# Peptides against a protein of PDB entry 8OXM: the designs that were tried, part 327

Target 1, 371 residues: chain A of PDB entry 8OXM
Amino acid sequence: FKAEFRLAGGVNLPKIIDCVGSDGKERRQLVKGRDDLRQDAVMQQVFQMCNTLLQRNTETRKRKLTICTYKVVPLSQRSGVLEWCTGTVPIGEFLVNNEDGAHKRYRPNDFSAFQCQKKMMEVQKKSFEEKYEVFMDVCQNFQPVFRYFCMEKFLDPAIWFEKRLAYTRSVATSSIVGYILGLGDRHVQNILINEQSAELVHIDLGVAFEQGKILPTPETVPFRLTRDIVDGMGITGVEGVFRRCCEKTMEVMRNSQETLLTIVEVLLYDPLFDWTMNPLKALYLQQRPEDETELHPTLNADDQECKRNLSDIDQSFNKVAERVLMRLQEKLKGVEEGTVLSVGGQVNLLIQQAIDPKNLSRLFPGWKAWV

## One batch from the design tools (peptide; made by RFdiffusion4, then SolubleMPNN)

Design b2_p28_8_s1 (from b2_p28_8, 20 letters changed)
Fold by OpenDDE base, seed 2:
Structure b2_p28_8_s1 (fold): chain B 371 residues (1-371), chain A 28 residues (1-28)
Amino acid sequence: as target 1 above (371 residues)
Amino acid sequence: KEEELEKKREEELKEKGEKIVEDILKKL
């Protein structure tokens, strides 16, 4: 290990440590200090399987549909070493960095990212109607700029076009697989973009199997398809390449139902894979600035109080696991709201849900649905 | 000792997960 570390962007200030391997090669490692990296490791294995399914299918293979994976080395429940995705940046750092973010550079007369966040926090406890009105005002005064990512990084027009397609394919694949797995907490710091490939890397995979729906502010979208995410696709937005790649990914997932169910069943009953939402995790993910003052570091959540009603917890766990499997089976059959949809119908519904300003306005302000 | 035991359990779990994925991939 080198004695020097760099801070990565984000709320948790993850430490980038340069490590010299036994092979004499320098490797950058991200040290996260509070995330359950075992959840990330398990979800990376699931993504590798999904990539294998996508690679076996001729239509998804031709489109190079893959989820970017990274190497996880868990060290404990609260520590581990991630392979730092060298040449990646959080989309939030590119878009909404306080000093030199793309919104400030390209839209200097729009609301600042701080003003947008403040306006949405002020209405956090208000009606859905008030949230919607303020969200629409924020969106009107905070216009998307993510198209400039590929324009800044890829000056050659042919390379630019190919990288924009790679981005669009990456968004489509990760959106559909993320939906099938019920992946939540897709805020702008949990999505990295590769500066060379234009592909997305999803990190912090601790909210899975729709556990984002049981947060104090429930998640109301199937995946992140916000205005900047769409702007990065170029002038066609969600229509064309994105939609077709979603449909082809969904087709492979639905045709792989038995395989996906079997793996998810094994993972749900793995005693070392804590996928369940706990109150402390929920508080951590949706901390209010008001709540920061009372969390004294002495909440050693001693393993003791969660152990008391083991029988009622185990019965509740089994019922939640069964419900997750049932909902996964429904998704893989194309059952949405009690109706069986075609692949195109299901993908269309998911896109409409993800772009709906009413759904976006209801999200936790920390998710930054206006970005 | 606890860290070595935890690391060994994590390696065994990783091997088990990789094997489950590999066995499913052999059936496909």
Scores: peptide ipSAE 0.008, ipTM 0.357, DockQ to the pose 0.021
Fold by OpenDDE base, seed 5:
Structure b2_p28_8_s1 (fold): chain B 371 residues (1-371), chain A 28 residues (1-28)
Amino acid sequence: as target 1 above (371 residues)
Amino acid sequence: KEEELEKKREEELKEKGEKIVEDILKKL
């Protein structure tokens, strides 16, 4: 191991460690603490299956639609090594790093990332109307800059165009696959960008099957499609390439309904796969600055003997698992709000929900919906 | 002053993250 490490950002501040393999090759490894890496490992297997479905379809194969995966090696119940893609950076580090972030470099007269976060934290307990007004003020004074990622990394115009297209396809594929699986907690430190491919890598897969909707501040968007995410697509935004790639991904998912339901059913009933939201995890994900003072670091490892009192917990668990399967089946049929939609209608609804400033203003401030 | 307090909180979070990684690496 080299003595030098980098932070990947996020609440757990995972460390990127450079390791020399027995083959003499340097490999970056992400070391994550406190999170159940078994959940990440299981979700990586589901992503590999989704990639197999996408490669079998001619239209998605021609578009090279793939969700980026990484190798998870669980070392313990709460620790493991993620094989890290060398040359991957959190989108949050590129955009909102306090010293050299792209917002500060390209928009020096806009609000700081701190000012934006402070304004949204001040209204966190306020009405939806007051949250919306402050979110619109923040958005007006914090303009998107993520277009500059590809412009900085790819100086050749032909390469720049190809990489912007790869980025847009990666956002589309991960957004639709993530929506089908109900993937939450898509904050700017849980999404990485590859500096060579411009493809996204989603990490921290601990909020799945719409469990983000049962958080104290419920998630109100199907995926991250914020202003910087859209700005990275270039002048067409969500129109053209992104929309078509979402539609082709959704078509493959809907045509694979039986396979996806069978896989998710096996996972929901796997006793080793803890996908359920618990109060401690909810507090951890939405920790308030006021609550940081009382959480002594001695969450003893022993109090996770929540003795599943087998009888009453099993009936509640089974009802939640059945509800997850029913909602997955609805998504794969195109049932939204009790109406059956076409692939184009469903994708359009999801895009409108994800870009709606009323939905974005209601998110937990730590999600940074203005980025 | 508030930016200095946030920078200090980021440094404290960084130190907590370092200690967690050191404790994981000592168990390997």
Scores: peptide ipSAE 0.010, ipTM 0.297, DockQ to the pose 0.027
Fold by OpenDDE base, seed 1:
Structure b2_p28_8_s1 (fold): chain B 371 residues (1-371), chain A 28 residues (1-28)
Amino acid sequence: as target 1 above (371 residues)
Amino acid sequence: KEEELEKKREEELKEKGEKIVEDILKKL
C-alpha cells in the first residue's frame, strides 16, 4: 500500500488508495468509511444477474447491453474495499468540478454550478410553480456540455462515434435496470464514466426499491436522464439508439419477471441486506450544506438495542417488502398508474417522466437536476 | 485455479482494506 491517499471528491470524501499487487500491478482501491458496502455488493450481484439475462437474449447481446459492475469486498456494516474503477471519472467531476469542469470550460458565460445550486436552494421550500420557473431560468443559463466528453477523449471520428454509441447503450441499460430495481435518480458523483469505454458505472447503491420516493423531498423521476446525460448521446438525444436500447432492455426484464421477482424476494428478506430507508439515512442523503453543522463523530451511537418488539418491526418490514414486490411485479407487467402499457409505451412514459422539467424542478437541489 | 487465486486475492485485499480503514478511522 502506498502511504498516499487521494480524495475522490463528494460528501463522504472516499479515500483512494494505491495498492501494488503481488503481480507488480498498481491497483487503485476506494476505501469507503461509514457506507454500507453490503448494499453495493448485493446490487452488483443483481446487476450481474441482469447482465446474464441480457447476454442470453440475442437482441440485447447484439447491442452489447450491459450494466457495468465493480468488485465490492464488504468488510463490515460501515467499511469495505471497492476495486476502484480504474480510468473512470464521476460525471459530476467532469461537468461541474470547481476549477475546470466542462461547463466552465465550454460555457464560461453561463451560471456557475454554485449559482445554479443557490438559486434552486432558495426555492426549495416554495411552490412547484416557483421551482419550475427558477429551474427553467437555471437551465436557460446553464446549457448542457456533456457531448464534449466523447469529443475530448476520442479524437478519431470512427472511435468517437463507437464510444458515443457505447455511452448511449450504457445509459439505456442502466436507466431501465435502475428503474426496475428502483434506484431512482442518481447523484452526479455516484455515476462514473469510463474514459476508455464511455460506459457508465453506478456506485453507492444505497437507495433502491423506490426508497427515494419516501425521502423528505421525494424523487419524481424514474432514473437520471438530465440534460447533460442526454447531451452525451449526441444530436439524436433520447431518440433512436437510446429508446431502442431501453425498449430491448425492458423487453428482457419483463420477459424475466419470475426470475427477477425471485431474486429480489430473496434479497428483500435477507437479514444481512438493509435496504430500508431510515430517518438518519434520509437526513444524510438530503442534508443541506447549511445543515452541515459539525456532526462531530461524537455520536457514540452506543448500540442501544432498541429492543422495540421484534414483532412490530417485522410486521412493518414485511408490509414494506410486500409493497416493494408488488410494485416490482407491476413494473415487470408494464403497469404504470393502473394502466397496462406495452414495452414501447412504458419506455416512452419513463423517458417523458425523466426529461420533464416539471419533474426535474421538484427534485432535491443537492441532486443537481440541471446537470 | 484462477478463480481461487482471485478469491484469495479478494480476501487478502479485504483484510488489508479493513486494516487501512481502521487506521484511517483512527487518524480522523
Scores: peptide ipSAE 0.000, ipTM 0.261, DockQ to the pose 0.021
Fold by OpenDDE base, seed 3:
Structure b2_p28_8_s1 (fold): chain B 371 residues (1-371), chain A 28 residues (1-28)
Amino acid sequence: as target 1 above (371 residues)
Amino acid sequence: KEEELEKKREEELKEKGEKIVEDILKKL
């Protein structure tokens, strides 16, 4: 281990440690001190299965549709080493780093990331109408710049074009698979971009199976498709390549219904896989500056043997698991709001939900929906 | 004042993160 560490941005401040392997190669490792890396490990296995399904289908294989996976080595219930993808950066670090962020560099006269966050925090307890108005003002004065990621990293026009396509395909694949699995907490620090491949790496997979909808501020979008995410696709935005890759991914997911249901059923009933939202996790994910004073870090991992009063918790757990499976089955059948949609209709609905400024304005300010 | 408070919170989080990593590294 090198004595030097870097903080990855985000609430959890995970430490990036450079480890020299027995082979003499330096590997960056992310040490998470509070996250259940078992959830990440399980979700990586699900992503590997989804990748296998995507590789078997000719249309998705031709498009190289894949979710980037990373190696998780759990060290404890709340600690472990992520084999960090060397050459990845959080999209938030690239976009909204206060000193060197792309927004500051390319849009110096726009609102700062801090000003945007402050404005949205001021209206956090306000009406949806007031949130929407302030969100629109923030968006007007904070214009997207993520197009410059590929332009900075890939100077050759042919390489730039291929990398922008790789990015767009990665967003599409991860968005649709993330939606099917109900992946939440997709803030700008939980999404990395590979500086060489332009592919996304989703980290912190602890909010799954739509458990983001039961947060104190519910998640209102199926995936992150914010203005910067779209800007990275270039001039076509969500149209053309992105839409087609979403449709082809959704087609493979829907055609793999039985396999996906079986896998998720096994995971939902795995006693080692704590996917359920708990009040402490909810408070942690949506921590307010006011709430920081009471969370003494002495949540001893050992003493929350809250003896599950086994009977009442098991019945509530089983009902939640059944509801998750039912909703997964609906998604895989194309059932949205009680209506069966085609693949194109379902993908269109999801895109519209994800880009709707009314949905985006309702998100927790820490999610940074204006980015 | 708000920026100083935010910097102070980042420093406190950094120190807490240091201690957690040291405790993990001592157990390995």
Scores: peptide ipSAE 0.006, ipTM 0.282, DockQ to the pose 0.027

Design b2_p28_8_s2 (from b2_p28_8, 20 letters changed)
Fold by OpenDDE base, seed 5:
Structure b2_p28_8_s2 (fold): chain B 371 residues (1-371), chain A 28 residues (1-28)
Amino acid sequence: as target 1 above (371 residues)
Amino acid sequence: DEEEKEKKEKEELKKKGEKIVEDILKKN
């Protein structure tokens, strides 16, 4: 191990360490503290199964539709080593984290990332109408720049076009697979981009099975399809390649209903897989600056004595698991809001929900819906 | 004035984040 480490962005500030393998190759590793890496490990297995389904289908195989996976080695209940994808960067680091972020470089006269966050935090407790108005003002004065990622990394026009296509396919595959699995907390630090392939790597898989909808500020979008995410696709945006790749991914998922239900059922009832949202996790994900003063982290280890009767815990758990399975079955049948949709109709509804500025304005400000 | 105020507010937020991480590391 090298003595130097870098901090990855995000609330847990995971440490990037460089390891020299027995083969003499340097490999970066992400050391995550305090997170249950078992949840990430389980979700990586589900992504590998989804990739197997996508490789079996001729239409999705020809389009090279895959969700990027990484190796998770859990070392304890709260620690482990993630194989860091060498040459990945958080999309938030490229766009907004650095003084030299792409927004500051290409749009120096727009609002700063800090001004945008401040404006949205000031209206966090306000009406949906006030949130929408401020979100529209922020969006008008913070224009998307993620098109420049591929332009900076890929100077050859033919390579640039191929990489923009790889990016668009990666967004489509991860968006639909993520929606089926109910993957939440898709903020700009939990999505990495590979600087060589232009493919996305989703990390921090601790909000799954639509548990983001039961947060104090519920998630109102099916996946991240914000203005910068769309800008990276180029001039066609969500039309053409992205839409067709979403439809072909959704078709494979719907045709694999029995397999996906069986897998998710086994995982929901696995006593080692804690997928349920608890109040402490909810507070951690949506910590308010005002509430930071009174949360003395006297997590006394002794509050394990919530002797909730084992019987009442088990009945409540089973009802939540059944509800998750029913909602997964509905998604895989194309049931949205009590109506059965075609693959094209379902994908269209999901795209419209994900790009709706009314839905985006209602998200927690830490999700950065204007990026 | 506004850029210097934004720089100070960013440094204060960074120091608060660093302190939360230190208090987190001291309890383990």
Scores: peptide ipSAE 0.000, ipTM 0.297, DockQ to the pose 0.025
Fold by OpenDDE base, seed 3:
Structure b2_p28_8_s2 (fold): chain B 371 residues (1-371), chain A 28 residues (1-28)
Amino acid sequence: as target 1 above (371 residues)
Amino acid sequence: DEEEKEKKEKEELKKKGEKIVEDILKKN
């Protein structure tokens, strides 16, 4: 281990440790001290299965549609080492780092990331109408800059084009698979970009199976498709390559319904896989900066030995698991709001939901929907 | 004043971070 570590951004402040392997190769490792890396490990297996399905299909294989996976080594129930993808950066660090972030560099006259967050926090308890108006003001004064990521990293025009295409494909694949699996908590620190491949790496996979919808501030978008995410695709935005890659990914997912249902069913009933949202996790994910002072580390591991009165919790758990499976089956049939949609219709609905400023304005301010 | 508060909070978070790594590395 090197003596130096870096903090990855985010509430958990995961530590990036550089490890020299016995092979003499430096590997960055992310040490998470409070996250259940078992959830990440399980979701990585699901992503590997989705990648296998995508590789079997000629159209998705030709497009190189894959979700970037990472190795998870759980060290304990709440600690483990992620083999951090060497040469990844959180999109939030690139975009909204207070000193040298791309927004400050390219848009110095826009609102600061802090000013945007403050404005959205001030309206957090207000009406949806007031949230929408303030979100629109924030968006007007905080213009997207993520196009500059590929422009800074890839000076050769041909390489730049291929990397922007790789990015767009990665966003499409991860968005659709993330939607199918109900992946939440897609804030700008939970999405990394590979500085060499321009592919996204999704981390912190603890909010899955639409459990983000039962947060105190419900998640209102199917995936992160915010203005900066779209800006990184270049001039075509969500049209052309992104849409087609979403459709081709959705086709493979829908055509693999039985396989996906069977896998998710096994995982939902795995007693070692705690995918359910609990009040403490909900409070943790939507903590205010002001509330950070009072969470004493008295989350003793032993308080999870609250002897769940097994009977009532098992019945409630089974009903939640059944509802998750039913909703997954609906998604894989293209059932949205009681209507059966084509792949193109379903993908279009999801894109519209994800880019809708009314949905984005309702998100928890910590999600940074203006980025 | 707000920038100096934010710097202090970042330094305190960094120190809390450092201690957690030391404690993990001493236990293994």
Scores: peptide ipSAE 0.006, ipTM 0.282, DockQ to the pose 0.024; fails the geometry check
Fold by OpenDDE base, seed 1:
Structure b2_p28_8_s2 (fold): chain B 371 residues (1-371), chain A 28 residues (1-28)
Amino acid sequence: as target 1 above (371 residues)
Amino acid sequence: DEEEKEKKEKEELKKKGEKIVEDILKKN
């Protein structure tokens, strides 16, 4: 291990450490403190299983549909080492970095990322109509720029085209797999893009199984398909390659219903896998800048005493797990809002829900739905 | 052999990571 560390962006300031392997190769490791890396580790296993299903199907294999995975070594309930995705950057860092973000570089006359966030925070407690109007004003004055990622990284036109297709396929696969697993919207810092492959890596998988819908500001989108995410696909946007890759991914997921249900059932009842939303986790995920009262983490290790009756907690947990399984079964049957949809109909509904500015305007402003 | 080496390297990385996390948590 090198004595030097770098801070990755984000509230928890995860530390990037460089280590030299026995092979003499330098490897970057992300050290997360206070995060439950077990959830990330479990979700990586689920993604590997989804990848196995996608590789077995000829249509998804031909399209090279995969969800990118990373190595997670959970150390404790609150610590672990991640294989840092070398040669990746957070989409949020590329787009809205304070110094040299793509929005500032390509759209210097647009609103700053800070101005956008401020405007959306001012209406956070307002009506849906007021949120929508302000979101539309923000969007008009903060135009998408993510098309420039592939243009900056891939100067050869043939390579550029192939990488834009790889990106579009990666977004499609991760969106549909993420919807099935109920990952919901993803914070822009929790989506990494590989600078060599143009594929996405989803990190910090702490919201799964639609637990984002029970947050103080509920999720209103099935996955992150914001204007910049769409802009990275190029001129076709969500049409053509993206839609077809979503449909083919959804087809594989629906045809693998029994396998996916069995896997998720085992995981939901694993006593080592804490997927449930708790009030502290909800507060942390949707913390307001004004609520930066020094939550000194009272190291009250004495959370031993809430041995509240194991029976009532167990019944509440079991009811939540059953609801998650029922909703997963509905998704895998194509049941949306009580109606059975075809794969194309379901994918169309999900795309429309994900790009709807009314849904995006209702998201938690900290997740930057205008990016 | 390579899989056991990778497993052992992961376990050593795990132990070193634990110590680094503990040292980080003690310094902050």
Scores: peptide ipSAE 0.000, ipTM 0.229, DockQ to the pose 0.021
Fold by OpenDDE base, seed 2:
Structure b2_p28_8_s2 (fold): chain B 371 residues (1-371), chain A 28 residues (1-28)
Amino acid sequence: as target 1 above (371 residues)
Amino acid sequence: DEEEKEKKEKEELKKKGEKIVEDILKKN
């Protein structure tokens, strides 16, 4: 390892370290602290399997539908080495990083990212109606700019068009597979974009199997399809390429029901894969800046005191696992709200849910639903 | 004894999961 490290952007300030392999090649590694990289490792295996299913289908293979994966080497529950996705940037870094962010550069007269966050934090404990009104005011004064990512990176019009299609396909594939797996916590720092391919890399895969719905502020959208995410697709937005790629991805997932259920069942009962939401994790994901001061580091949550009666935990765990499997089976059958939908009907419902400003306004302010 | 049993059961479940994934990858 080199003695120098760089900070990656984001709240947790992950350390980028350069290592020289035994082959003499330099490799960048991301050292995450405090994250359970075993969850990321397991979810990367699931994504590799989804990619295998997508590569077998002629329609999804022709469209190059894939989820970007990275190598994870878990070292402990709280440490590991990620293969740094060289040439990736968090979408939040590009969009809303201080004064150099694309919003400030292209929309200097709009609200700052800080003003938007402040306004949404002020209404966090208010009614859904008050949240919706303030969210709409924020959205009016914070217009999308993510179209400029591909325009800045790809000057050749033919390359620009190809990369915009690659982006749109990546959003579609990750959105549908993420929905099937119940992937949450899709904030703007957990989604990287590759500066060469325009494909998305999803990181921090610890909120899965709809565990985002049991957060203190529950997740109300199936995936991230915010205004900037849509703006990156160009003039057609969610219509045309995105919708068709979602439908073809969903078709492959639904036709692979038995395979996906068997895999998820094994993962849910893997005692090395802690997919359950715990109160400490929930607090960490939805921390308020004001709450940072009083959490003395002396909660060594020694695994000892959360030994609530093993029998009640095991019964509660089994009932949650069964509900997750049942809900996964429903999704793979196209059952939404007790109704069986076609692939097109299901994808349409999910898109409408993801873009609904009422759903977006209810999200935790740290998710930045206005971006 | 109980911690070693739980550790063994964890390793067996992991191996079972890895094998199911491998068998699904080989059948296809």
Scores: peptide ipSAE 0.009, ipTM 0.306, DockQ to the pose 0.024

